Peptides against a protein of PDB entry 1EBD. Designs and how they scored, part 20

Target 1, 138 residues: chain A of PDB entry 1EBD
Amino acid sequence: KASYEGKVAAEAIAGHPSAVDYVAIPAVVFSDPECASVGYFEQQAKDEGIDVIAAKFPFAANGRALALNDTDGFLKLVVRKEDGVIIGAQIIGPNASDMIAELGLAIEAGMTAEDIALTIHAHPTLGEIAMEAAEVAL

## One batch from the design tools (peptide; made by RFdiffusion4, then SolubleMPNN)

Design b2_p30_1_s3
Fold by OpenDDE base, seed 2:
Structure b2_p30_1_s3 (fold): chain B 138 residues (1-138), chain A 30 residues (1-30)
Amino acid sequence: as target 1 above (138 residues)
Amino acid sequence: DAAAAAAAAAAAAAAEEALRRALRELRRAR
């Protein structure tokens, strides 16, 4: 956030067209478990009148999380029902700080839950939980 | 503009509190 806001401010001062998209700015908390968020929360989307699907998948069902003995938490996708577009994601669990980058890219690109569900993830990885949560949204 | 920046700051604060809440719920399940 602060580094991105600093770049946008520098670009604006330099007369370059730059906009701050706050929807695609990740927020990370390096706690145990780690926490990350990008875009809309489910309640925030509802408060704005957006009809959403909240798809949740637990790390306890992920093969890599089991192999690491680190199965606390979940991934949640917030998907707009009208078009299936991913508008937010929250991760609480192992490697959440890095895993949020894929979902930030998906939101910026206007990708759907179907696009993520059809993306081949390496097995076994923590990243597969994004695919599994996307399948829950279909 | 200043209104968009204020709205984004409020959304970020709400996000942080939701995240803190989810962490509290997870810690209670342990």
Scores: peptide ipSAE 0.048, ipTM 0.544, DockQ to the pose 0.024
Fold by OpenDDE base, seed 1:
Structure b2_p30_1_s3 (fold): chain B 138 residues (1-138), chain A 30 residues (1-30)
Amino acid sequence: as target 1 above (138 residues)
Amino acid sequence: DAAAAAAAAAAAAAAEEALRRALRELRRAR
């Protein structure tokens, strides 16, 4: 957030047409396990009257997490039921701080759970949990 | 004063979330 807003401000001062055009700002807590969030929480979407699917997949079922012996937590996608558009994501688990960037990109682009489910993730990786959670949303 | 400020903050938050929704739909339509 702050670095991007600072860039937009510098570009605006330089006479470039630049605006803070973001939909989702990632929030990260570097705890053990790490916590990351982008876009809506499930409850926030419900409180706004958005009908959502909360697709959850555990790290205990991820092949890379098992190989690392770091299987605590889960990924949750918040998916709008009407059209399958991803409106939020939460990760608690290994590498959540970096893995949230894929989901931030997906939300900013207006992608669906199907778009992620059809994206080939490298095997075995922690990142495959995004694909697995997207498949749960279909 | 405090109640009017709280109502204005809530209206601003709702407008921000509505704008975020509209921007996602516009980006997907491009």
Scores: peptide ipSAE 0.056, ipTM 0.455, DockQ to the pose 0.076
Fold by OpenDDE base, seed 3:
Structure b2_p30_1_s3 (fold): chain B 138 residues (1-138), chain A 30 residues (1-30)
Amino acid sequence: as target 1 above (138 residues)
Amino acid sequence: DAAAAAAAAAAAAAAEEALRRALRELRRAR
């Protein structure tokens, strides 16, 4: 947030038009477990009248999380039902602060749950949880 | 000459930002 607002201000001072768009701005809390979010929360989408699927997959079912003995939390995708487009994501768990970047890219590109489910993730990795959550949304 | 070049640069920058906004809205409004 603050770094992005600083960039928009610098662009405006340089005489370049810039827009503040918070929809795909990641929010991270470096707690144990880490918390990350980008785009819509499930309730926020519902309050705006968007019909959504909340696809959730636990780190307790991820092979890399099991091998690390760090299995707390989950990944949640917020998927628009009309077209399968990803409009939000939340991660609570190991490496959430870095893993949110894939989902931020997916939201900004207008990708679907199928686009992530069909993307080959390396095995075993924490990142496979994005694919597993996308498969839950199909 | 310098004022016309500055006006053209400002118009190009405004058009680029309007296009970026329109592309973001089109991605979200599939």
Scores: peptide ipSAE 0.030, ipTM 0.408, DockQ to the pose 0.115
Fold by OpenDDE base, seed 5:
Structure b2_p30_1_s3 (fold): chain B 138 residues (1-138), chain A 30 residues (1-30)
Amino acid sequence: as target 1 above (138 residues)
Amino acid sequence: DAAAAAAAAAAAAAAEEALRRALRELRRAR
C-alpha cells in the first residue's frame, strides 16, 4: 500500500498519468505460524451479499510442509460461486508472508480457481497448496 | 451539508469499485 501510493504520487509529481489501481492490499503478520491475507475474508464477502465458496487445504497434507516438519495451518481461497473468480485468500502457516503474493497476483488479474488449479506448481513445494485449495473450489 | 458530502463519498466509492472491476476484466481479456 504505502510504497505503491508513494510511487503513484511520485509519477503524478513528474507529470506522468498516475492512478492508484490496486484491487487488494496484502496484510501480513510475522508470527509463528505466519499469517497472511489478501482480498475478502469469507465473512466480509457474505456480509456484502457475495455467494462464496471457502476452499481450505491444510499444510499437514502438503509434501514440502511435511518435509520441513512445519505443518501447522492452512490456505483458504475465497471464490465467488457465480464465475469461480478468486476474491480473497488467507494463509496461516510456513512461508505465508511470501506465498500470499501469488494469490494477490491472481486476485489483481481476476483469475479463477481453475486458472490456479491448471497452473503447474513445482513438486514438492509449499506453493502447491494454492493448487490443492483451488482444486477443492472446483 | 453532511448529506451532500455523504452522497459525494458514496459516488466516489462506487466509481472506484467500477474502475477496479473494469481493470480486472481488461486484465482477463489479455
Scores: peptide ipSAE 0.048, ipTM 0.435, DockQ to the pose 0.077

Design b2_p30_1_s4
Fold by OpenDDE base, seed 1:
Structure b2_p30_1_s4 (fold): chain B 138 residues (1-138), chain A 30 residues (1-30)
Amino acid sequence: as target 1 above (138 residues)
Amino acid sequence: DAAAAAAAREAAARAAAELARALRELRAAR
């Protein structure tokens, strides 16, 4: 039971002057299970007056996570209701540190939950959970 | 700049606190 309170490595990308650029900076905690985030948390978005959908999908329902017997945690998308744009994501579960990169790219590109839901993910993969969470947001 | 570095550290600290909370909640449900 090592509660590794991993030092959050947030790399400050030196050079981006906009508040939007800070939203795309990933935060990772190499715990068991791993934790990662990019963009807004649900409560943070609400505190800023953004009307959001929090779409959550559990790794216990992901086919690859089941096959690995590593089903702890979830992926959460924070989606702006006005336009379906993804403004944040959180992952607690297997490979969270690497899987957050897809969602960082989606947020930086201004993608919607529909864009992710329509993206073909390889089957069976852990990455499919992003698609499954995006479908919950539709 | 120093302001950008402060904002990034604050965002990282917030993310750490939220992820740590969610991880504690997940572990308490086991």
Scores: peptide ipSAE 0.446, ipTM 0.844, DockQ to the pose 0.029
Fold by OpenDDE base, seed 3:
Structure b2_p30_1_s4 (fold): chain B 138 residues (1-138), chain A 30 residues (1-30)
Amino acid sequence: as target 1 above (138 residues)
Amino acid sequence: DAAAAAAAREAAARAAAELARALRELRAAR
């Protein structure tokens, strides 16, 4: 398969810079596998003095990824320990570019790992991995 | 503001570097 050097497209949202507006900007790399992120990386949160849980779940344990024979990668949640609020997410794997939108919405809404873990996901789906990673954070 | 545009470019460059690192690590494990 041709190694596409993924160009990172970052949309500069022209808004009033609150510390919140930078937490919800998605970054996507259309590689094989796809890469997506929103909010804090684990090391970035630590460098800012935020105590975090990094909850990671592999696509190799996802029923839909197994059925597609596309099991490379993982979903990672970055959860603030004080209150369980999701402050970042990273996905490397199948459909990462579309699946990051659920987690972008959760971060913008100030949702917890518990809110995602209690959300009913259809079985078997790729999206179910967000619920599984949230359960690892509890 | 020029400062807000600089911070957005820095955040994008950080995300690019971290995702590229994680993708290299996954490819090396195959």
Scores: peptide ipSAE 0.447, ipTM 0.843, DockQ to the pose 0.028
Fold by OpenDDE base, seed 5:
Structure b2_p30_1_s4 (fold): chain B 138 residues (1-138), chain A 30 residues (1-30)
Amino acid sequence: as target 1 above (138 residues)
Amino acid sequence: DAAAAAAAREAAARAAAELARALRELRAAR
């Protein structure tokens, strides 16, 4: 029993008085590897009747993760099939706590998997995994 | 709002549980 109870830090942005879109609240677990999420989980979207694509890309295929020798885990995008809009993301792996911010921005902006796939990421970076996962969703 | 604070706590608890599950699955595959 080594349940590292990672404290979930969810900073409620106390700033908008109308309908807390709980979907936009990032959650981070400072474990090894790190875990982060924003928006819908795949099963949560399905339970709400949203038809989704779960696009998953492994850090083992990311050039920067390989160079760091830290290739555990994956990025997962939860993409609404109707319009390709990103409605959730999960990261387990290197820098997950910081990398979730890009995907939080994408969800808040109503971006598609195509918008992320067309976004030029610097090579080699961990951030490229968002682009790679977005390409899997197309 | 107490309802908004409850929803945020529920979302955080769900996220924690799902991430903890996925992390266990990842570790079990090693």
Scores: peptide ipSAE 0.434, ipTM 0.836, DockQ to the pose 0.029
Fold by OpenDDE base, seed 2:
Structure b2_p30_1_s4 (fold): chain B 138 residues (1-138), chain A 30 residues (1-30)
Amino acid sequence: as target 1 above (138 residues)
Amino acid sequence: DAAAAAAAREAAARAAAELARALRELRAAR
């Protein structure tokens, strides 16, 4: 069983002046399934004393993932309890490398789980899993 | 900035470790 040592690609943006902007840098692992993250991990937020909701939704419950026969994994949102702001996301599953961009934008914009839950996603799409995970955080 | 580049490398290393853990957990549940 060759363990694919996926190289992590993280773009080191040389030149942003804010310590907050490092939270919005995506990390991708082109494994099978793909892995992507942006912002806080749940344990990282807890270690920093941030009260969080970790909302997890499985690709096995996503209509597009079922139609593709690619249902391995999940999306996880890390939501700050105080104000509902999304501070992190992790995706393991189909198209994770591209789907992380929506959540990177949401984190950079200071959006809430409610903002994502109220955003109309096309049906059936893989992207709906972001909306479904946001609904779990409400 | 060298400090900024160090923080970005540390964040990337953390993300790598956490994603690798979650992927191992997923594969162990199959």
Scores: peptide ipSAE 0.432, ipTM 0.840, DockQ to the pose 0.029

Design b2_p30_2_s4
Fold by OpenDDE base, seed 3:
Structure b2_p30_2_s4 (fold): chain B 138 residues (1-138), chain A 30 residues (1-30)
Amino acid sequence: as target 1 above (138 residues)
Amino acid sequence: MSATERFEENAERARREREEREERERLEEE
């Protein structure tokens, strides 16, 4: 966030048109396991009166996580029930800090759980867990 | 409190602190 805002400010000072227009700001904690979040948590969406599906898939069921012997945690998608649009995501587990970027892009683009479910992910990868969680939301 | 609950609490606090900072910065520019 701060680096992006600093870039926008620098461009404005230079006389270039620039704006801060984003839907989701990622948050990352580099703990063991790593934690990452973007957009709404399930409870935040409920508190705002948004009807959501919380689709959860465990790393214990991911082929790459099993091969790495690092299976703690899960991925959760927060999906708006009305239209299937992804409005939030949380990851606790291996490579969460990097994997959150796919879901941040999906939220910013207004993508649905179906869009992710129909996207072919390489096998075996940790990233397949996003596809699996999206399938749970269908 | 689980690790997940602590993470959610920390993420929400960090969001509020950013919003309060941005509001203060806007008021200082007026």
Scores: peptide ipSAE 0.033, ipTM 0.463, DockQ to the pose 0.017
Fold by OpenDDE base, seed 5:
Structure b2_p30_2_s4 (fold): chain B 138 residues (1-138), chain A 30 residues (1-30)
Amino acid sequence: as target 1 above (138 residues)
Amino acid sequence: MSATERFEENAERARREREEREERERLEEE
């Protein structure tokens, strides 16, 4: 938020007015395991009357997490049922703090679970878990 | 309550508190 607001303010001063549009603000906790979130939580979406699918995939089923012997946690996608658009994501597990950026981009771009499921991820990587969770949402 | 459930609850609370603050700030600027 603050860094983005500073950029928008600098652009406005430079004669390039930019709108501040906040769709997805990431939150990260550097604990063990790491926790990261962006966009809606499942219960928050339900409280606002949004019909959602919560697609969850565990790190215990990820090939890279197994190879690292770090398999605690999961990735969760919050997907709007009407159009398949990703409106939120939560990660608890290895590299959650960095992995949330892909999902933040997906939410800001208005991408669907199908868009992520059809994106080729390198094998074996932790990032494949986003693709696997997206496939669960289809 | 799992560590996951606590994280989700804390993050949801922090979002609501921010949204309520931003709404108050908007209403004070009108």
Scores: peptide ipSAE 0.030, ipTM 0.487, DockQ to the pose 0.018
Fold by OpenDDE base, seed 4:
Structure b2_p30_2_s4 (fold): chain B 138 residues (1-138), chain A 30 residues (1-30)
Amino acid sequence: as target 1 above (138 residues)
Amino acid sequence: MSATERFEENAERARREREEREERERLEEE
């Protein structure tokens, strides 16, 4: 947030009009396990009257997490039911702080769960959990 | 273009591309 606001302010001062607008601001807590979030929580979307699918996949079913012996937690996608667009994601688990960036990009780009499901992830990786959760949302 | 305007434009493109994929898949199953 603050870094982005600083860039927009610098651009405005340089004579390039830019809007401070926020669709998906990531939030990260560097705990053990790590916690990361971007966009809507499931309950937040419901409270705003958005019909959503909440797709959850556990790290205990991820091949890389098993190989690392670090299988605590899950990834959750919040998908708008009308069109399959990803509107939020939460990760609790290994490398959540870095993996949230893929999902932040997907949200900012207006991607669907199908777009993530059809994206080839390297095997075995922690990042495959995003693909697995996206497949659950279909 | 604001981030919201970009999101809306991209989401609309993604919906169209999905519909085109689903149509192609149906034609491949025939």
Scores: peptide ipSAE 0.154, ipTM 0.622, DockQ to the pose 0.461
Fold by OpenDDE base, seed 1:
Structure b2_p30_2_s4 (fold): chain B 138 residues (1-138), chain A 30 residues (1-30)
Amino acid sequence: as target 1 above (138 residues)
Amino acid sequence: MSATERFEENAERARREREEREERERLEEE
């Protein structure tokens, strides 16, 4: 956010008018386990009257997390029921700080849970948990 | 059933329901 806003401001000062255009702002906490979030939390969506599916998948069921012996936490997708569009994601677990970028991109692009579920993820990877959570939402 | 087993069962069900839907859609297009 701040870096992007700073770029827009610098471009405007340089005589190239630009606007801040973003849908989702990631938030990361570098704890153990790591925590990352982008877009809506389930309760925020409900409070705004959005009918959502909260699709949750645990790292304890992820093959790479098992191989790393780091299986604490989960990924949660917040999916709008009307059209399957991903409007939020939360990750608690290994590599959450980096993995949130895929979901941030998906939200910014207006992708569905099906789009992620149909995206080939390499096996075994931590990133497969996004696919598994997307399949839960279908 | 553990929390993990519940999530796995839910994922497996969702996959199956998707596959059944896609198969039905394919058969309706023939």
Scores: peptide ipSAE 0.014, ipTM 0.295, DockQ to the pose 0.037

Design b2_p30_3_s1 (from b2_p30_3, 8 letters changed)
Fold by OpenDDE base, seed 2:
Structure b2_p30_3_s1 (fold): chain B 138 residues (1-138), chain A 30 residues (1-30)
Amino acid sequence: as target 1 above (138 residues)
Amino acid sequence: AAAAAAEAAARAAKAAARAAAAAVKAKAKA
C-alpha cells in the first residue's frame, strides 16, 4: 500500500495522471502462517450490496503443501455472481505473500473464476490452490 | 440440442468438482 501510494504521488508530481486503486492493492502480514489479501472481503462486498460467491480451498488439500508439511490455512476467492469476475482474494498459509500477486493480477485485469480455473498450474505447486478455489467458485 | 447438451455437461462437471472439493474440505477438517 504505502509503496504504491508513493509511486502514484511521484507520477502525479511528474504531471502524469495516476490514481490509487485501493481494490487492487495487496495487504500482507508476514506471520506464520502468512496472511495476504487483495480486493474485497466477502463481508465488504455484501455490505455494498454485491451478490458474491465465496470460494474457499484448504492448503491441507494441496499436494505441495502436504509435501512441505505446511498445510495450515486456505485460499478464499470473492467472485461477483452476475459475471463471475473476481473482486477479492484472501490467503492464509505457506507463501501467501507471493501467491497473492497472481490474484492481484486477475482482479486488475477483470478476470473471471473461469479464467483461473482454465489456467494450467504446474503440479505439484502451492499455486494450484488458486485454480482449485476458482473451480469451487464456478 | 448439442449446445444444450454441452451446457448440461459443463454444469454436471461443475457440480462434481464442487462435491469433490466439499469432500476434500471435510477430510481436511477431520
Scores: peptide ipSAE 0.017, ipTM 0.321, DockQ to the pose 0.013; fails the geometry check
Fold by OpenDDE base, seed 4:
Structure b2_p30_3_s1 (fold): chain B 138 residues (1-138), chain A 30 residues (1-30)
Amino acid sequence: as target 1 above (138 residues)
Amino acid sequence: AAAAAAEAAARAAKAAARAAAAAVKAKAKA
């Protein structure tokens, strides 16, 4: 957010046409485990009357997390039921701070759970958990 | 040239797979 808005503001001051047009703002807490979020929480979507699927997959079932002996937490996708569009994601676990960027991109691009589920992730990676959670949302 | 054609074909196949997945999901919810 702040870095991106700062670039847009600098470009506008320099007389270049620029706009801040974003759907989602990532938030990260560098705790142990790390916490990251982008877009809607499940409850926020419900409070706005959005019918959602909350698809959750645990790091305890991820091959890379097992190999790292760091299996605490989960990834949660918040998927709009009407069209399968990803509207939010939360990650608690290893590398959550970096992994949230894939889901931020997916939300900004209006991608569906099917888009992520069909995306080949390298094996074994922590990032595969996004694919697994997307498959749960199908 | 062959690599660019293969990449374009892969993107087209992916778009078709996404559309098929969405259609299956829509049918399952009907």
Scores: peptide ipSAE 0.020, ipTM 0.373, DockQ to the pose 0.032
Fold by OpenDDE base, seed 3:
Structure b2_p30_3_s1 (fold): chain B 138 residues (1-138), chain A 30 residues (1-30)
Amino acid sequence: as target 1 above (138 residues)
Amino acid sequence: AAAAAAEAAARAAKAAARAAAAAVKAKAKA
């Protein structure tokens, strides 16, 4: 947040047109396992009166996580039920700190769970878990 | 305070635009 606000301020001082247009700010905890989040948590969406689907897929079912012997945790998508738009994501598990960027892009672009489910991910990768969680939301 | 209000308004407008685009997409696929 502060870095993006600082960028907008610097562009305005330089005489360039700039606006704060981000919706979602990623948060990362570099623990073991790693934790990452972007956009809404399921409860935050419910507290605002948004009807949501919480689609969850475990790393214990991911082929790359099994091959690495690192299967703790899950990916969760928070999907608006009315239109299938992704409004939040949480990852607990291997490479969560980097994997959250794909989901941050999806939220900022206004993508649906279908858009992620129809995106081909390389096999076997940790990133396939985003596709699997998106399929759960359909 | 004025900057925070403008940021909140921009986010709300962007969310509404995304919802409208999704509704058009859903209608086209039905």
Scores: peptide ipSAE 0.023, ipTM 0.403, DockQ to the pose 0.048
Fold by OpenDDE base, seed 5:
Structure b2_p30_3_s1 (fold): chain B 138 residues (1-138), chain A 30 residues (1-30)
Amino acid sequence: as target 1 above (138 residues)
Amino acid sequence: AAAAAAEAAARAAKAAARAAAAAVKAKAKA
């Protein structure tokens, strides 16, 4: 957050149009399991009157998580129903701290659940869980 | 004008690729 705000300020000082987008700012807790979030939580979206789909996929169904014997938790996508745009994501599980970056990019770029669902993920990877959760949102 | 036409063509090509990918995925799920 602070580093990003500093970058936006520097870009503005340099005469470049820049805005602080708080939606795509990740938050990470390096617990066991790791917790990561970017954008809206499901309840936050509902409280703002956004009609959302909360698509959840468990690490227990991910081939890489199974191979690692680390299957705790899930990925959740918060998808706006109107247009399928991903507006939030939460990950609790293995490598959540790094995996949130893909979803941060997706949110910043205004991608849909379909965009993620159609993106080829390497097999087997933890990252496939984003694709699986996106498929649940369709 | 040329840049706008190139962008429109790139967007159309991307949309067609997505539609094709969606059709392949739909077939794989059927």
Scores: peptide ipSAE 0.023, ipTM 0.379, DockQ to the pose 0.034

Design b2_p30_3_s2 (from b2_p30_3, 10 letters changed)
Fold by OpenDDE base, seed 5:
Structure b2_p30_3_s2 (fold): chain B 138 residues (1-138), chain A 30 residues (1-30)
Amino acid sequence: as target 1 above (138 residues)
Amino acid sequence: SAAAAARAAALAAKAAAAAAARAIKAKALK
C-alpha cells in the first residue's frame, strides 16, 4: 500500500497522470506458521452480498510441504460464483508471506480459478497448492 | 463503504479486461 501510493504520488508530482487502481492490499503476519491474506475474506464477501466459493486445500496434501516436513495449515481461495473470479485468498503455512504475491497478482489481473488451475506450477513446489485450491473451486 | 464500492468497480473492470484477454488468447492458440 504505502510504497505503491508513494510511487503514484511521485508520478503525479512529476506531471505523469497516474491513479491508485489496486483492488487488494496484502497483509502478512510473520508467525509460525506464517499468515498471509489478500483481497476478501469469505465472510467479508458474504457481508457485501457477494456469492462466493471458499476453496480450501491443506499443506498436508502438498508434496513439497511433505518433503519439507512443514505441513501445518492451508490455502483458501475466495472465488465469486458468478464468473469464477478470484476475489480473495488466505494462506496459513510455509512460505505464506511470499506465496500470497501470486494470488495478489491473480486478483489484480481479474483472473479466475480456472486461470490458476490451468497454470503449470513447478513440481514439487509449495506454489502447487494454489493450483490445487483452484481445482477445488471448479 | 465508498472504498469498498471503488474496489468492487475496479475489480469488475479488471475482470472484464481479463475476460477479453482470455478470448484473444483462445484465438491466438488456434
Scores: peptide ipSAE 0.153, ipTM 0.671, DockQ to the pose 0.037
Fold by OpenDDE base, seed 3:
Structure b2_p30_3_s2 (fold): chain B 138 residues (1-138), chain A 30 residues (1-30)
Amino acid sequence: as target 1 above (138 residues)
Amino acid sequence: SAAAAARAAALAAKAAAAAAARAIKAKALK
């Protein structure tokens, strides 16, 4: 947040066109397990009158997490029911701080759960959990 | 807030652009 707002302010002061058009500002806590979030939480979407699906997949069912013996937590997608567009994501678990970037890109590109479900992820990886959570939203 | 309204408008515009791109791709794959 602060780094992006600082860039927009610096561009405006320098006389360059700049706009705040980002929907997805990531938030990360480097705890054990790590916590990451981008876009809407499920309750925030409901409070704004957005009809959503909360699709959740556990790291305990991910092949790479099992092989690493690090299976605590889950990935959650917040998907708008009208059109399947991803509007938020939360990760608690291994590598959450880096894995949130894929979902931030998906939100900023206006991608659907189907776009993620149809993306080939390498096997076995922690990243496959995004594909598995997207399949739950279909 | 004005910032929340601007983000909602940006989300709607991005989703519409992505839907148009998917429709073009689906037509090309038929």
Scores: peptide ipSAE 0.100, ipTM 0.606, DockQ to the pose 0.039
Fold by OpenDDE base, seed 1:
Structure b2_p30_3_s2 (fold): chain B 138 residues (1-138), chain A 30 residues (1-30)
Amino acid sequence: as target 1 above (138 residues)
Amino acid sequence: SAAAAARAAALAAKAAAAAAARAIKAKALK
């Protein structure tokens, strides 16, 4: 956020059009467990009149999280029902700060839950939880 | 808000572009 706001401010001062409207600005808290968010929260989407699916998958069901004995938390996808487009994601759990980048890319690219569900994730990884949450949204 | 409307428009434009790209890919795989 602050680094992005600094770039937008520098570009505006330089007379460049500050109009790269990024849909997905990540917010990360480096706590234990880590907390990361990108795009819409479920309630924000509802308050804007967007009909959404909130697909949630727990780290307690992720093979890598089990192997690491670090199974607290979940990934949540916020998916627009009309077309399956991912509009937000929240992660509470191990490696949330890095894992949010895949979902930020997915939102910026206008990807669907199906696009994530059909993407091969390496096994076993924490990142597979994005695929599992995407399958819940189908 | 103006920011919410801009975000919604940007999201819709990106989703439409992605759908067009998927349609091109699906033709290339045939």
Scores: peptide ipSAE 0.108, ipTM 0.618, DockQ to the pose 0.038
Fold by OpenDDE base, seed 2:
Structure b2_p30_3_s2 (fold): chain B 138 residues (1-138), chain A 30 residues (1-30)
Amino acid sequence: as target 1 above (138 residues)
Amino acid sequence: SAAAAARAAALAAKAAAAAAARAIKAKALK
């Protein structure tokens, strides 16, 4: 957030058109387990009148998380029901700080849950949790 | 709020761009 806002401010001072898109700005807490979020929370979307599906997949069901003996937490996708567009994601678990980047990209690109569900993730990886959560949203 | 309206407009623009990209991909695979 701060680094991105600093870049936008520098571009504005230089007379270049620049805007801050708060939809795709990640927030991370480097705890154990890590916490990451991008875009809408489920309740925030509901409070703004957006009809959403919240799809959740646990790290305990992921082969890589099991192999790492680090299975605490989950990934949650917030998907707009009208068109299946991903509008938010939350991750609590190992590598959440890096895993959130895929979902930030998906939101920035206007991708759907189907777009992620149909993307092949390497096996075994923590990234497969995003694919599995996307399948739950279908 | 003005911020909520701006986010909604941003999401609509992103969704439209993605839909166009999917249509191009689908055409290229035929």
Scores: peptide ipSAE 0.317, ipTM 0.811, DockQ to the pose 0.037

